# Ledger of designs, part 128: peptides against a protein of PDB entry 6B9H

Target 1, 151 residues: chain A of PDB entry 6B9H
Amino acid sequence: AELCESLLTWIQTFNVDAPCQTVEDLTNGVVMAQVLQKIDPAYFDENWLNRIKTEVGDNWRLKISNLKKILKGILDYNHEILGQQINDFTLPDVNLIGEHSDAAELGRMLQLILGCAVNCEQKQEYIQAIMMMEESVQHVVMTAIQELMSK

## One batch from the design tools (peptide; made by RFdiffusion4, then SolubleMPNN)

Design b2_p28_4_s2 (from b2_p28_4, 15 letters changed)
Fold by OpenDDE base, seed 1:
Structure b2_p28_4_s2 (fold): chain B 151 residues (1-151), chain A 28 residues (1-28)
Amino acid sequence: as target 1 above (151 residues)
Amino acid sequence: SMEQQQQQTQQLLQQFLDEVQKRKELQE
């Protein structure tokens, strides 16, 4: 999916420790969790990150478990910190991500993380970084932001 | 306040959109 492809490129700009070269690399949630910690380390602190299992391999059940925790974290962050700034009516299906590496659903998950970035304390820096991205990627990210902010 | 944060986000988003639009116009 175009959304997932562009947001994968965006995710790679965070330079997290976990491998993040392919869609499959994101399906266990470890990269996403590390990105969220970079976005707001006070909320997504080390204790929160330690709840995400890092040695998952191809175990889709463990992937889904991680993804559920991450999704809950995002939703709680949106409610508790962001003041419900983003539209979360259409939630990603983490089962499809974990079991089938569904790119469309993964794109939705990454879009929620994008919502966290553009509404967090460092929102200006993240928006400026997006403005410096390649045009085609930038367009997709822009559209994704618009969708999130239009409840 | 949350209202101020929302306004700030919208302002930044608008600036982003304006910049993207400007670049598109320059490329046409």
Scores: peptide ipSAE 0.148, ipTM 0.691, DockQ to the pose 0.685
Fold by OpenDDE base, seed 4:
Structure b2_p28_4_s2 (fold): chain B 151 residues (1-151), chain A 28 residues (1-28)
Amino acid sequence: as target 1 above (151 residues)
Amino acid sequence: SMEQQQQQTQQLLQQFLDEVQKRKELQE
């Protein structure tokens, strides 16, 4: 999916410790959790991050468990910190991500993380970084932002 | 075209930034 591919490229700009070169690398949620910690380390602190299992391998049940925690974290962050600025009516299906590596649903998850980045305290820095991305990727990312912020 | 895409991206960015700024002002 175009959304997932472009947002994977965006995620890679965070240079997290976990491998993040493929869609499969993202399905266990570890990269997502580390990215969220970079976005807001006060909210997504070490205590929160420690709830995400790092040694999941191909265990899709553990992946789903991680993804559920991450999704909850994103939604709570949007409610508690961002003031419901992200449209969360269409939530990703974490079961499809964990069990089947569904790129479309993964894209939706990454889009929510994108929403966190462009609404956080350092939103301007993240927006500037997006504007420096390759044109085709930038287009997809900006469209995704517009979708999130539209009523 | 690349020009059209760039224009669209800039428009989306501006729309987003305007909306974010508007919400910020309403909350202050």
Scores: peptide ipSAE 0.075, ipTM 0.619, DockQ to the pose 0.039
Fold by OpenDDE base, seed 5:
Structure b2_p28_4_s2 (fold): chain B 151 residues (1-151), chain A 28 residues (1-28)
Amino acid sequence: as target 1 above (151 residues)
Amino acid sequence: SMEQQQQQTQQLLQQFLDEVQKRKELQE
């Protein structure tokens, strides 16, 4: 899954506190929540972050619960702050992410976070950071952004 | 306005895509 692998590399540039070395590390949503807080700490504040359970372990039900909250947060952020519409057919299946660590669906989830980064108040800085990434990773990220633009 | 914000975002993203594509073509 090229999309997931490349976006994992992108996520690692945020240097969050939670482990984020593998695809499995992302399945509980903690890394994604911390990344979103970095993207917009005014919207994804401490109260929002505290709704995400950090002591999940291998409990896929808790993972799915976290992922649903994160997906809702992304969609609400897009509507309330970014003033854009996301196509429903492109939404990730968080059940497959939580229960089976589905890399393809995780890639779609990370793509939505990418959408937040390139539309947020600090979008210029995030775009510039992407332009400094390794070419192979940059190409995949570019393609992912292009797909978002063509919705 | 929100419309202006969307237009500015699209412009930035297009510039990004153009530059990345240009570098890719130059390296081929």
Scores: peptide ipSAE 0.122, ipTM 0.682, DockQ to the pose 0.774
Fold by OpenDDE base, seed 2:
Structure b2_p28_4_s2 (fold): chain B 151 residues (1-151), chain A 28 residues (1-28)
Amino acid sequence: as target 1 above (151 residues)
Amino acid sequence: SMEQQQQQTQQLLQQFLDEVQKRKELQE
């Protein structure tokens, strides 16, 4: 999906340790968890990160378990730290991500992480990075941000 | 067209920046 492709490119700018070249690389949640730790290491600390299993392989049940923890972390972060700035009326289906590598639902998940980045303490740095992205990617990212802000 | 897409991107970016600034002012 277009949203997932553009946000995958955005995710790659974080230079996390886990592989993040394909949609499949993101389905176990490890990359997303490492990105969230970079966004706010005080909230998504080592104790939180240790709840995410790193050696999942192709076990879609373990993928879903990780993704549920990550989604909960994002929603809790939005309510506890960000002041409920992310529109979450259409939450991603983590079952479809884990079992079928659904790119559309993965895009929605990455969009929530984008919401964390543009509302966190270092929001200005992430905003500036987005402003410097390639035009086609930037367009999709800006559209995704507008959707999140539309209450 | 590509020009229309570019203009739309700039409009969305400006709206985003305006909203971020508004929230910063409300939180100060």
Scores: peptide ipSAE 0.042, ipTM 0.582, DockQ to the pose 0.039

Design b2_p28_4_s3 (from b2_p28_4, 15 letters changed)
Fold by OpenDDE base, seed 2:
Structure b2_p28_4_s3 (fold): chain B 151 residues (1-151), chain A 28 residues (1-28)
Amino acid sequence: as target 1 above (151 residues)
Amino acid sequence: SMEKEIEETKKLLEEFIKKVKEKEEEKR
C-alpha cells in the first residue's frame, strides 16, 4: 500500500537498532516500539519497552501480542499526553498485521505513530524533517497528517 | 489537479509549523 511504503520510508529516518527495511520487519512491533521511545522517552520508557518481546521470529501470536501493547500505548499517549488530538475513529486491525503482514492495516498503525511525532514535544523538528523528504513520500505523509488532525 | 492538492496540503502543514514555532517562542 502507498501509505505503508511512504511511512516505512519515514520510519527509517529514526535509525533504530531493529531491522526496518521491509513491511515484514515491522510486523513484530519492535521497530515501532523503538520509534515511540525516541519520540517520547519519558512516556515510552524502559519499563514500557521491556513489555515488548524482542525475539518473536515468525510467531504471529507473539506479534499480535506486541502490536496490541503498542496500539494501547499510542492510544493512551494520545489521551494522557497529547490531549486527544488524533482522530482514531478507524483503528488498525493488529490481527491482520501480525498474522498476514497486511500492509494497509500496518499503514494505519504507522499513521498513528506519525500522529504522535507531529504532536509531541519535538513536533517542530519532526514536521521540518517531513518537509525535507522526497516529494512523493512527503505528499503521502502530509495527507496522512491532514487526515489525523481533521475533526 | 494532484499538483494543486499537494500545494494546498503543503500550505496547511506550513501554517501548522508556524503555529508550533509561535508557541515555542512564547514558552522561552
Scores: peptide ipSAE 0.031, ipTM 0.559, DockQ to the pose 0.075
Fold by OpenDDE base, seed 1:
Formats: sequence, structure tokens, C-alpha cells
Structure b2_p28_4_s3 (fold): chain B 151 residues (1-151), chain A 28 residues (1-28)
Amino acid sequence: as target 1 above (151 residues)
Amino acid sequence: SMEKEIEETKKLLEEFIKKVKEKEEEKR
């Protein structure tokens, strides 16, 4: 999916420790969790990050478990910190992500993380970073932001 | 206030979207 492809490129700009070169690399949630910690380390602190299991391999059940925790974290963050500015009517299906590496659903998950970035304390810095990205990526990210904020 | 922060965020996003749209239109 175009959304997933562009947001993968965006995710790579965070320079997290976990491998993040392919869609499959994102399916265990570890990269996502590390990105969220960078976005707001006070909320997604070390204690929160430690709840995400690392080294899950191809165990789709463990992947799904991680993804559910991450999704909950995002939704809680949106409610508690962001003031519910993100449209979450269509939530990603984490089962499809974990079991089948579904790119479309993964794109939706990454879109929620994008929502966190553009609404966090460092929102201006993240917006500026997006403006420096390749034009095709910028267009997709813009559209994704518009969808998130339209309610 | 939370209301003020929300409004400022909206302004930032609107400006970003505007700039991206303008850039895209310039390329077309």
C-alpha cells in the first residue's frame, strides 16, 4: 500500500535501534514502540517500552500481543495527552498485521503514530522534518494527516 | 489552556498542508 510505503520511509527518519528496513520489520511492534518513545519519552517511558516483548521472531501471537499494547498506548495517549484530536473511528486490525503482515492495516497503524507526532510537544519539529522529505512522501503524509484531523 | 493548544496545533497543521499543496501544485 502507498500509505504504508511512505510511512515506512517516514518511520526510518527516527533512526531507532531496531531494524526497520521492511514492512516485516515493523510487524512485531518494536520499531513502533521505539518511535513512540522518541515522540514522547515522558509518556512512553522506559517502563512502558519494557512491556513490549523483543526478539519475538516469527511468532505472530507475540506480535499481535505487542501490537495490541501499542495500539492501546496510542489511544490512551490520544485521550490523556492529545485531547482526542485524532480520528480513530477506523482502527487498524492488528491481527492482520501480526499474522499476515498486512500492509494496508500496517499503514493505518503508522498513520496513528503520525498523528501522535504532529500533535505532540515537538509537533513543529516533526512537521518541519516532513517538509524536508521527498515530495511524493510529503503528499501521502499530508493526505494522511488530513484524514486524521477531519474527524 | 488545552483549547489554546488545540487551536495552535490546528494552525500548524493547516500551514503545513497549505505549503505542501502549494509545492505540489508548483510541480504540476
Scores: peptide ipSAE 0.029, ipTM 0.538, DockQ to the pose 0.873
Fold by OpenDDE base, seed 4:
Structure b2_p28_4_s3 (fold): chain B 151 residues (1-151), chain A 28 residues (1-28)
Amino acid sequence: as target 1 above (151 residues)
Amino acid sequence: SMEKEIEETKKLLEEFIKKVKEKEEEKR
């Protein structure tokens, strides 16, 4: 999906340690977890990050396990820190992400992370960074932000 | 057009940033 591709480009701007060049690289959740830690290291601390299994390989069950933890973290973060109820949003199907590398569902997952970034303490900086992205990518990302903000 | 949509979205985000800055200034 175009959303996934554009948000992958956005994710790459975080310069995390884990490989993040392809959609497949994101399916184990490690990149996403590292990005979340950058967004709010006080909440997504080392204890939280250590719950995410590394060296998952192609084990889709481990991927799903990681993704479930990440999704829970995002939802809890929105509720506890950002004061937002994301119950109205269509949640990603982490099973499809982990088992099938479903780009559409992955895009939804990344959009939730985008939501964290544009609502966190450093929201100004993240929004500015997005506004400086390549135009075609920016269009998709900004539309995704608009969708988040309008709900 | 895509350009028009981008401009409109950019405007919204700029307004959002402005509001965020104002709130941060009020907290200090």
Scores: peptide ipSAE 0.034, ipTM 0.563, DockQ to the pose 0.074
Fold by OpenDDE base, seed 3:
Structure b2_p28_4_s3 (fold): chain B 151 residues (1-151), chain A 28 residues (1-28)
Amino acid sequence: as target 1 above (151 residues)
Amino acid sequence: SMEKEIEETKKLLEEFIKKVKEKEEEKR
């Protein structure tokens, strides 16, 4: 999916420790968790990160477990810290991500993380980084932001 | 064209940035 492909490129700009070159690399949630920690290390601290299983392999049940924790973290962050700035009416199906590597649902998950970045304390820095991205990728990312903030 | 669509989206993003800055200023 176009959304997933562009947001994967965006995720790669965070330079996290975990591999993040393919859609499959994101399905266990480890990259997502590390990105969230970079966005707000005070909220997504080491205690939170330690709840995410790193040795998952191809176990789709463990992937789903991680993804559920991450989704809950994002929604709680939006409520407790961001003040309900992003639209969460259409939530990603983490079962499809974990079991089938569904790119469309993964795109929706990454879009929620994008929502955290453009509403966090360092929002101006993340917005500036997006404005410097390759034009075709930038277009998709900006459209995704508009969808999140239009409620 | 795709180029025109991208340019229009850039304008919308600039408006969004402006709104964010205004809201942050109002909180101060």
Scores: peptide ipSAE 0.026, ipTM 0.547, DockQ to the pose 0.039

Design b2_p28_4_s4 (from b2_p28_4, 13 letters changed)
Fold by OpenDDE base, seed 4:
Formats: structure tokens, sequence, C-alpha cells
Structure b2_p28_4_s4 (fold): chain B 151 residues (1-151), chain A 28 residues (1-28)
């Protein structure tokens, strides 16, 4: 999926510790959790991050468990910090991500993280960083933002 | 305030979207 591919490229700019080269690398949620901590370390603090299991392997049940925690964190952050500015009517299916590495659903999850970045305290810096990326990625990110901020 | 944050965010996003659209239009 184009959305997932472009947002994976965007995620890679965070330079997190966990491997983040492929779609499969993101399915356990560890990269996403580390990215969220970078976006807002006061909210996604060490205590929150410690709830995400890092040694998951290919266990899709553990992946889903992590992904559910991450999704909840994103939704809570949107409500408590961002003031419900993100359109979350279409939520990602974390079961498909964990069990089948579904790129389309993963793209939707990464889109929610994008929403956190462009609405957080450091929103200006993240937007500027996006403007420095390759044009094809910028286009997809722009479209994703439009969808998030609509309604 | 939340209102001020929303206003600031929307302005930044609108400018970003406009720039991306302009670049796409220029190349096509």
Amino acid sequence: as target 1 above (151 residues)
Amino acid sequence: SMEEKQKETQKLLDEFIKKVQEKAQERE
C-alpha cells in the first residue's frame, strides 16, 4: 500500500533503536511505541513504554497485544492532549496487522501516529521535517493529513 | 488554549498542503 510505504519512510526519519526497515518490522509495535515516545516523552513516558513487550518474535498474539496498547495510547493522547483533533472514525484493525502483516491497516495505524506528530507541541518541527522529505512522500503525507483533519 | 492550538495547527497544515499541491501542479 502506498500509504504504508510512504509512512514507513516517514517513520524511519525518527531513528529509533528498533529495526524499522520493513512492514514486518513494524508489526510488533515496538517501533511505533518508540516513535510515540519521541513525539511526546512526557505523555508516552518510560512507564508507558515499558508496557510494550520487546521480545515478541513471530508470536502474532503478542503483536496484537502490543498493538492494542499502542492504539489505546494514541486514542487517549488524542482525547486528553490533542483535544480530539484526529478523525478516528476508521480505526486500524490491529488483528490484521499482527496476524497477517496487513500493510493497509498498518498504514492507517501509522497515519494516526502522523496525526499525533502534526498536532503535538513540536508540530512545527515535524511539519518542517516533512517538507524536507522526497516529494512523493510529501504528497502521500499531505493526503493523509487532509483525511485526518477533515470533519 | 485548545482553540489557539487548533488555529495554529490548521494554519500550519494549510500552508503545508498548499505547498505540496503547488509542487505537484508545477511538475505536471
Scores: peptide ipSAE 0.114, ipTM 0.676, DockQ to the pose 0.830
Fold by OpenDDE base, seed 3:
Structure b2_p28_4_s4 (fold): chain B 151 residues (1-151), chain A 28 residues (1-28)
Amino acid sequence: as target 1 above (151 residues)
Amino acid sequence: SMEEKQKETQKLLDEFIKKVQEKAQERE
């Protein structure tokens, strides 16, 4: 999916420790957790990150477990810190992500992380970074942000 | 304040959207 491809490119700009070259690399949630920690290390602190299992291999059950924790973290962050700036949205199906590497559902998950970035304390820095990306990626990211903020 | 932060976010996003739309128009 175009959304997932563009947001994968965006995720790669965070330069996290975990590999993040393919859709499959994101399905265990480790990259997403590390990205969230960069977005707000005070909220997504080391104690939170330690709840995410790092050595899951191809175990889709463990992937789903991680993804559920991450999704909960995003939702809690939106309510507790962002003041519900991320508006009504369709929740991603983490089961499809973990078991089948579903790109469409993964795109929706990454879109929520994008929502966190553009609403966090360092929102200006993240928006500026997006403006330096390739034009086609910018267009997709813009559309994704509009979808989150206009509902 | 929370309201000020929300206004700042919207302004930054509007500016970003405007720039992206301008680039798209130039490519037509």
Scores: peptide ipSAE 0.159, ipTM 0.713, DockQ to the pose 0.756
Fold by OpenDDE base, seed 5:
Structure b2_p28_4_s4 (fold): chain B 151 residues (1-151), chain A 28 residues (1-28)
Amino acid sequence: as target 1 above (151 residues)
Amino acid sequence: SMEEKQKETQKLLDEFIKKVQEKAQERE
């Protein structure tokens, strides 16, 4: 999916420790958790990050467990810190992500993380980073932002 | 065209930035 591909490129700009070269690399949630910690380390602190299992392998049940925790974290962050700026009417299906590496649903998950970045304390820095991205990727990312912020 | 897509992206970015700033101000 175009959304997932573009957001994968965006995720790669965070330079996290976990591998993040392919869609499959994102399905266990470890990259997502590390990205969220970079976005807001006070909220997504070490205690929160330690709840995400890193030794997952191909165990799709563990992937889903991680993804559920991450999704909850995003939703709680949106409610408690961001003031519900992200439209969460349609949530990603973490089961499809964990079990089938569904790119469309993964794209929706990454879109929520994008929403966190553009609404966090350092939102201007993340917006500037997006402004510097390759044109085709930038267009998809900005469209995704518009969708999130629409009420 | 590529140029037209770039213009569209810039418009979306401008609108987004404005909206984010307005909502941030509303929370204060």
Scores: peptide ipSAE 0.093, ipTM 0.650, DockQ to the pose 0.039
Fold by OpenDDE base, seed 2:
Structure b2_p28_4_s4 (fold): chain B 151 residues (1-151), chain A 28 residues (1-28)
Amino acid sequence: as target 1 above (151 residues)
Amino acid sequence: SMEEKQKETQKLLDEFIKKVQEKAQERE
């Protein structure tokens, strides 16, 4: 999916430790968890990160378990820290991500993480980074942000 | 066209930045 591909490129700018070159690399949630820690290390601290299992392999059940924790973390962060600035009326289906590597649903999950980045304490730095991305990726990312903020 | 997409992107950026700044000011 176009959204997922552009947001994967955006995710790669975080330079996390876990592999993040393909859609499949993101399906276990480890990259997402590490990105969230970079966005707000005070909220997504080591204790929170340690709840995410890193050695998952191809076990889609463990992937789903991780993804559910991450989604819960994002929703809690939105409510407790961001003041409910992210629209969540259409939540990603983490079962489809974990079991089938569904790119469309993964794109929706990454969009929520994007919402966290552009609303966090360092929002201006992330906005500036997005403004410097290549045109095709920037357009998709900015459209995704506009969708979150217009609801 | 590519030019049209570029213009649309710029509009989205301006609108996005404005909204983000307004929300940040309201929360502070």
Scores: peptide ipSAE 0.092, ipTM 0.647, DockQ to the pose 0.039

Design b2_p28_5_s1 (from b2_p28_5, 14 letters changed)
Fold by OpenDDE base, seed 4:
Structure b2_p28_5_s1 (fold): chain B 151 residues (1-151), chain A 28 residues (1-28)
Amino acid sequence: as target 1 above (151 residues)
Amino acid sequence: VQELLDAFAESVEERQRRREEEERLRRL
């Protein structure tokens, strides 16, 4: 399975309010923002979430704007809260996500969110939940985690 | 996190081993 599709399946386990059934659903960043809020609502609080525009439609410029905010939030969270450096030699190109729905770049973005989940206060629960996923998806997610933690 | 990753990997390996053993037994 592809990284993006497997991580989409993982994202769906969060049961966020925003539609999250397709790759396109993720490109505006709203789902990702809501997932991050679930991961750490103290850090990704309502003030932070309100900076993400929800009525984006097909406006790829607004998508990119949202995605940049989310990426910054993830990186800041990693440094300020997690205190655990992840492998970030290849950051997602949010321009390609917003404008072209690039699945590879979106996969990398979701992988960063995965990094937040497996390093947060509820890391054990998130990892256990991953272990309950369908095997093919689980394999991809596990590989993605390992890649994040690799030196 | 490393401990959790190790546990995750071990769990996957254990399931794989069990499936292989079941297949072996089924062939007998």
Scores: peptide ipSAE 0.081, ipTM 0.607, DockQ to the pose 0.724
Fold by OpenDDE base, seed 5:
Structure b2_p28_5_s1 (fold): chain B 151 residues (1-151), chain A 28 residues (1-28)
Amino acid sequence: as target 1 above (151 residues)
Amino acid sequence: VQELLDAFAESVEERQRRREEEERLRRL
């Protein structure tokens, strides 16, 4: 999916420790959790991050468990910190991500993380960084942000 | 945030329009 590929490129700019080169690399949630910690380390602190299992291998049940925790964290962050500034549209199906590496659903998950970045304390820096990315990626990311902020 | 997003959108859309126009001209 175009959304997923563009947001994967965006995720790679965070330079997290976990491998993040392929869609499959994101399905266990470890990269996403590390990205969220970079976005707001006070909220997504070490105690929160330690709840995400890092050595899951191909165990899709453990992947889904991680993804559920991450999704909950995003939703709680949106409510408690961001004041629900992003639209509450259809949530990603984490079961399809964990079991089948569904790129479309993964794209929606990454879109929620994008929403956190463009509404966090360092929102201006993240937006500026996006504006410096490759044009085709910028277009997709912009559309994704607009969809989130459409009230 | 909205002001930043508006500026971002204008920048990206303008570049996209220019690229599409250039491609259109190549097809003539």
Scores: peptide ipSAE 0.102, ipTM 0.642, DockQ to the pose 0.866; fails the geometry check
Fold by OpenDDE base, seed 3:
Structure b2_p28_5_s1 (fold): chain B 151 residues (1-151), chain A 28 residues (1-28)
Amino acid sequence: as target 1 above (151 residues)
Amino acid sequence: VQELLDAFAESVEERQRRREEEERLRRL
């Protein structure tokens, strides 16, 4: 999906330790967890990160378990820290991400992480970084932000 | 956030304006 590909490019700008070159690399949730820690290390601290299993391999059940924890973390962060500024009526299906590497659902998951970045304390820096990306990626990412902020 | 989104929209409009001007010049 176009959204997933653009957001994968955006995720790569975080330079996390885990591999993040393909859609498959993101399906275990480890990259997403590391990105969230960079966005807000006080909230997504080491205790939170330690709940995410790193050695999941191709075990889709463990992937789904990680993804559920991450999704819960995002939703809790939105409620407790961001003041529910993200429109989350269309939640990603983490089962399809973990079991089938569904790009459309992964795109929705990454969009929620995008919502965390553009509403966090460092929101201006993240938005400005997006404005420095390739034009086609900028358009998709900014459209995704507008969708999140709309009612 | 909305202010930054507005700034982005303005930048997109400026890029479009420049492209249209370049197209006009090619027709001369």
Scores: peptide ipSAE 0.066, ipTM 0.591, DockQ to the pose 0.600
Fold by OpenDDE base, seed 1:
Structure b2_p28_5_s1 (fold): chain B 151 residues (1-151), chain A 28 residues (1-28)
Amino acid sequence: as target 1 above (151 residues)
Amino acid sequence: VQELLDAFAESVEERQRRREEEERLRRL
């Protein structure tokens, strides 16, 4: 999906340790968790990150377990830290991500992470970084931000 | 965040203006 492709490009700017070149690379949640730690290391600290299982391989049950933890973390972060500044009306189906590598649902998951970035302490820097990306990617990402901020 | 979104919108508008001007000049 267009959203997933653009947000994958955005995710790659974080330069996390885990491989993050394909949609499949993101389905185990490890990249997502590492990105969230970079966004807010005080909230998504090492103790939180250690709850995400590495070395998942193709085990879709473990993928789903990780993704559920990440989704919960994002939602809790939104409530506790961001003050519910983003709209979570359309939640991703983590079962489809883990079991089928569904790009559309993955896009929705990455969009929630985008919401964390543009509302965190370093929101200005993250938005500025987006403004330095290719125009086509900027448009998709900024549209995704606007969707999150609207009711 | 809204101010940052506004700044982005202004940046996009400026790029569009420049592209339109370049196209105008190219057609002359």
Scores: peptide ipSAE 0.078, ipTM 0.604, DockQ to the pose 0.613

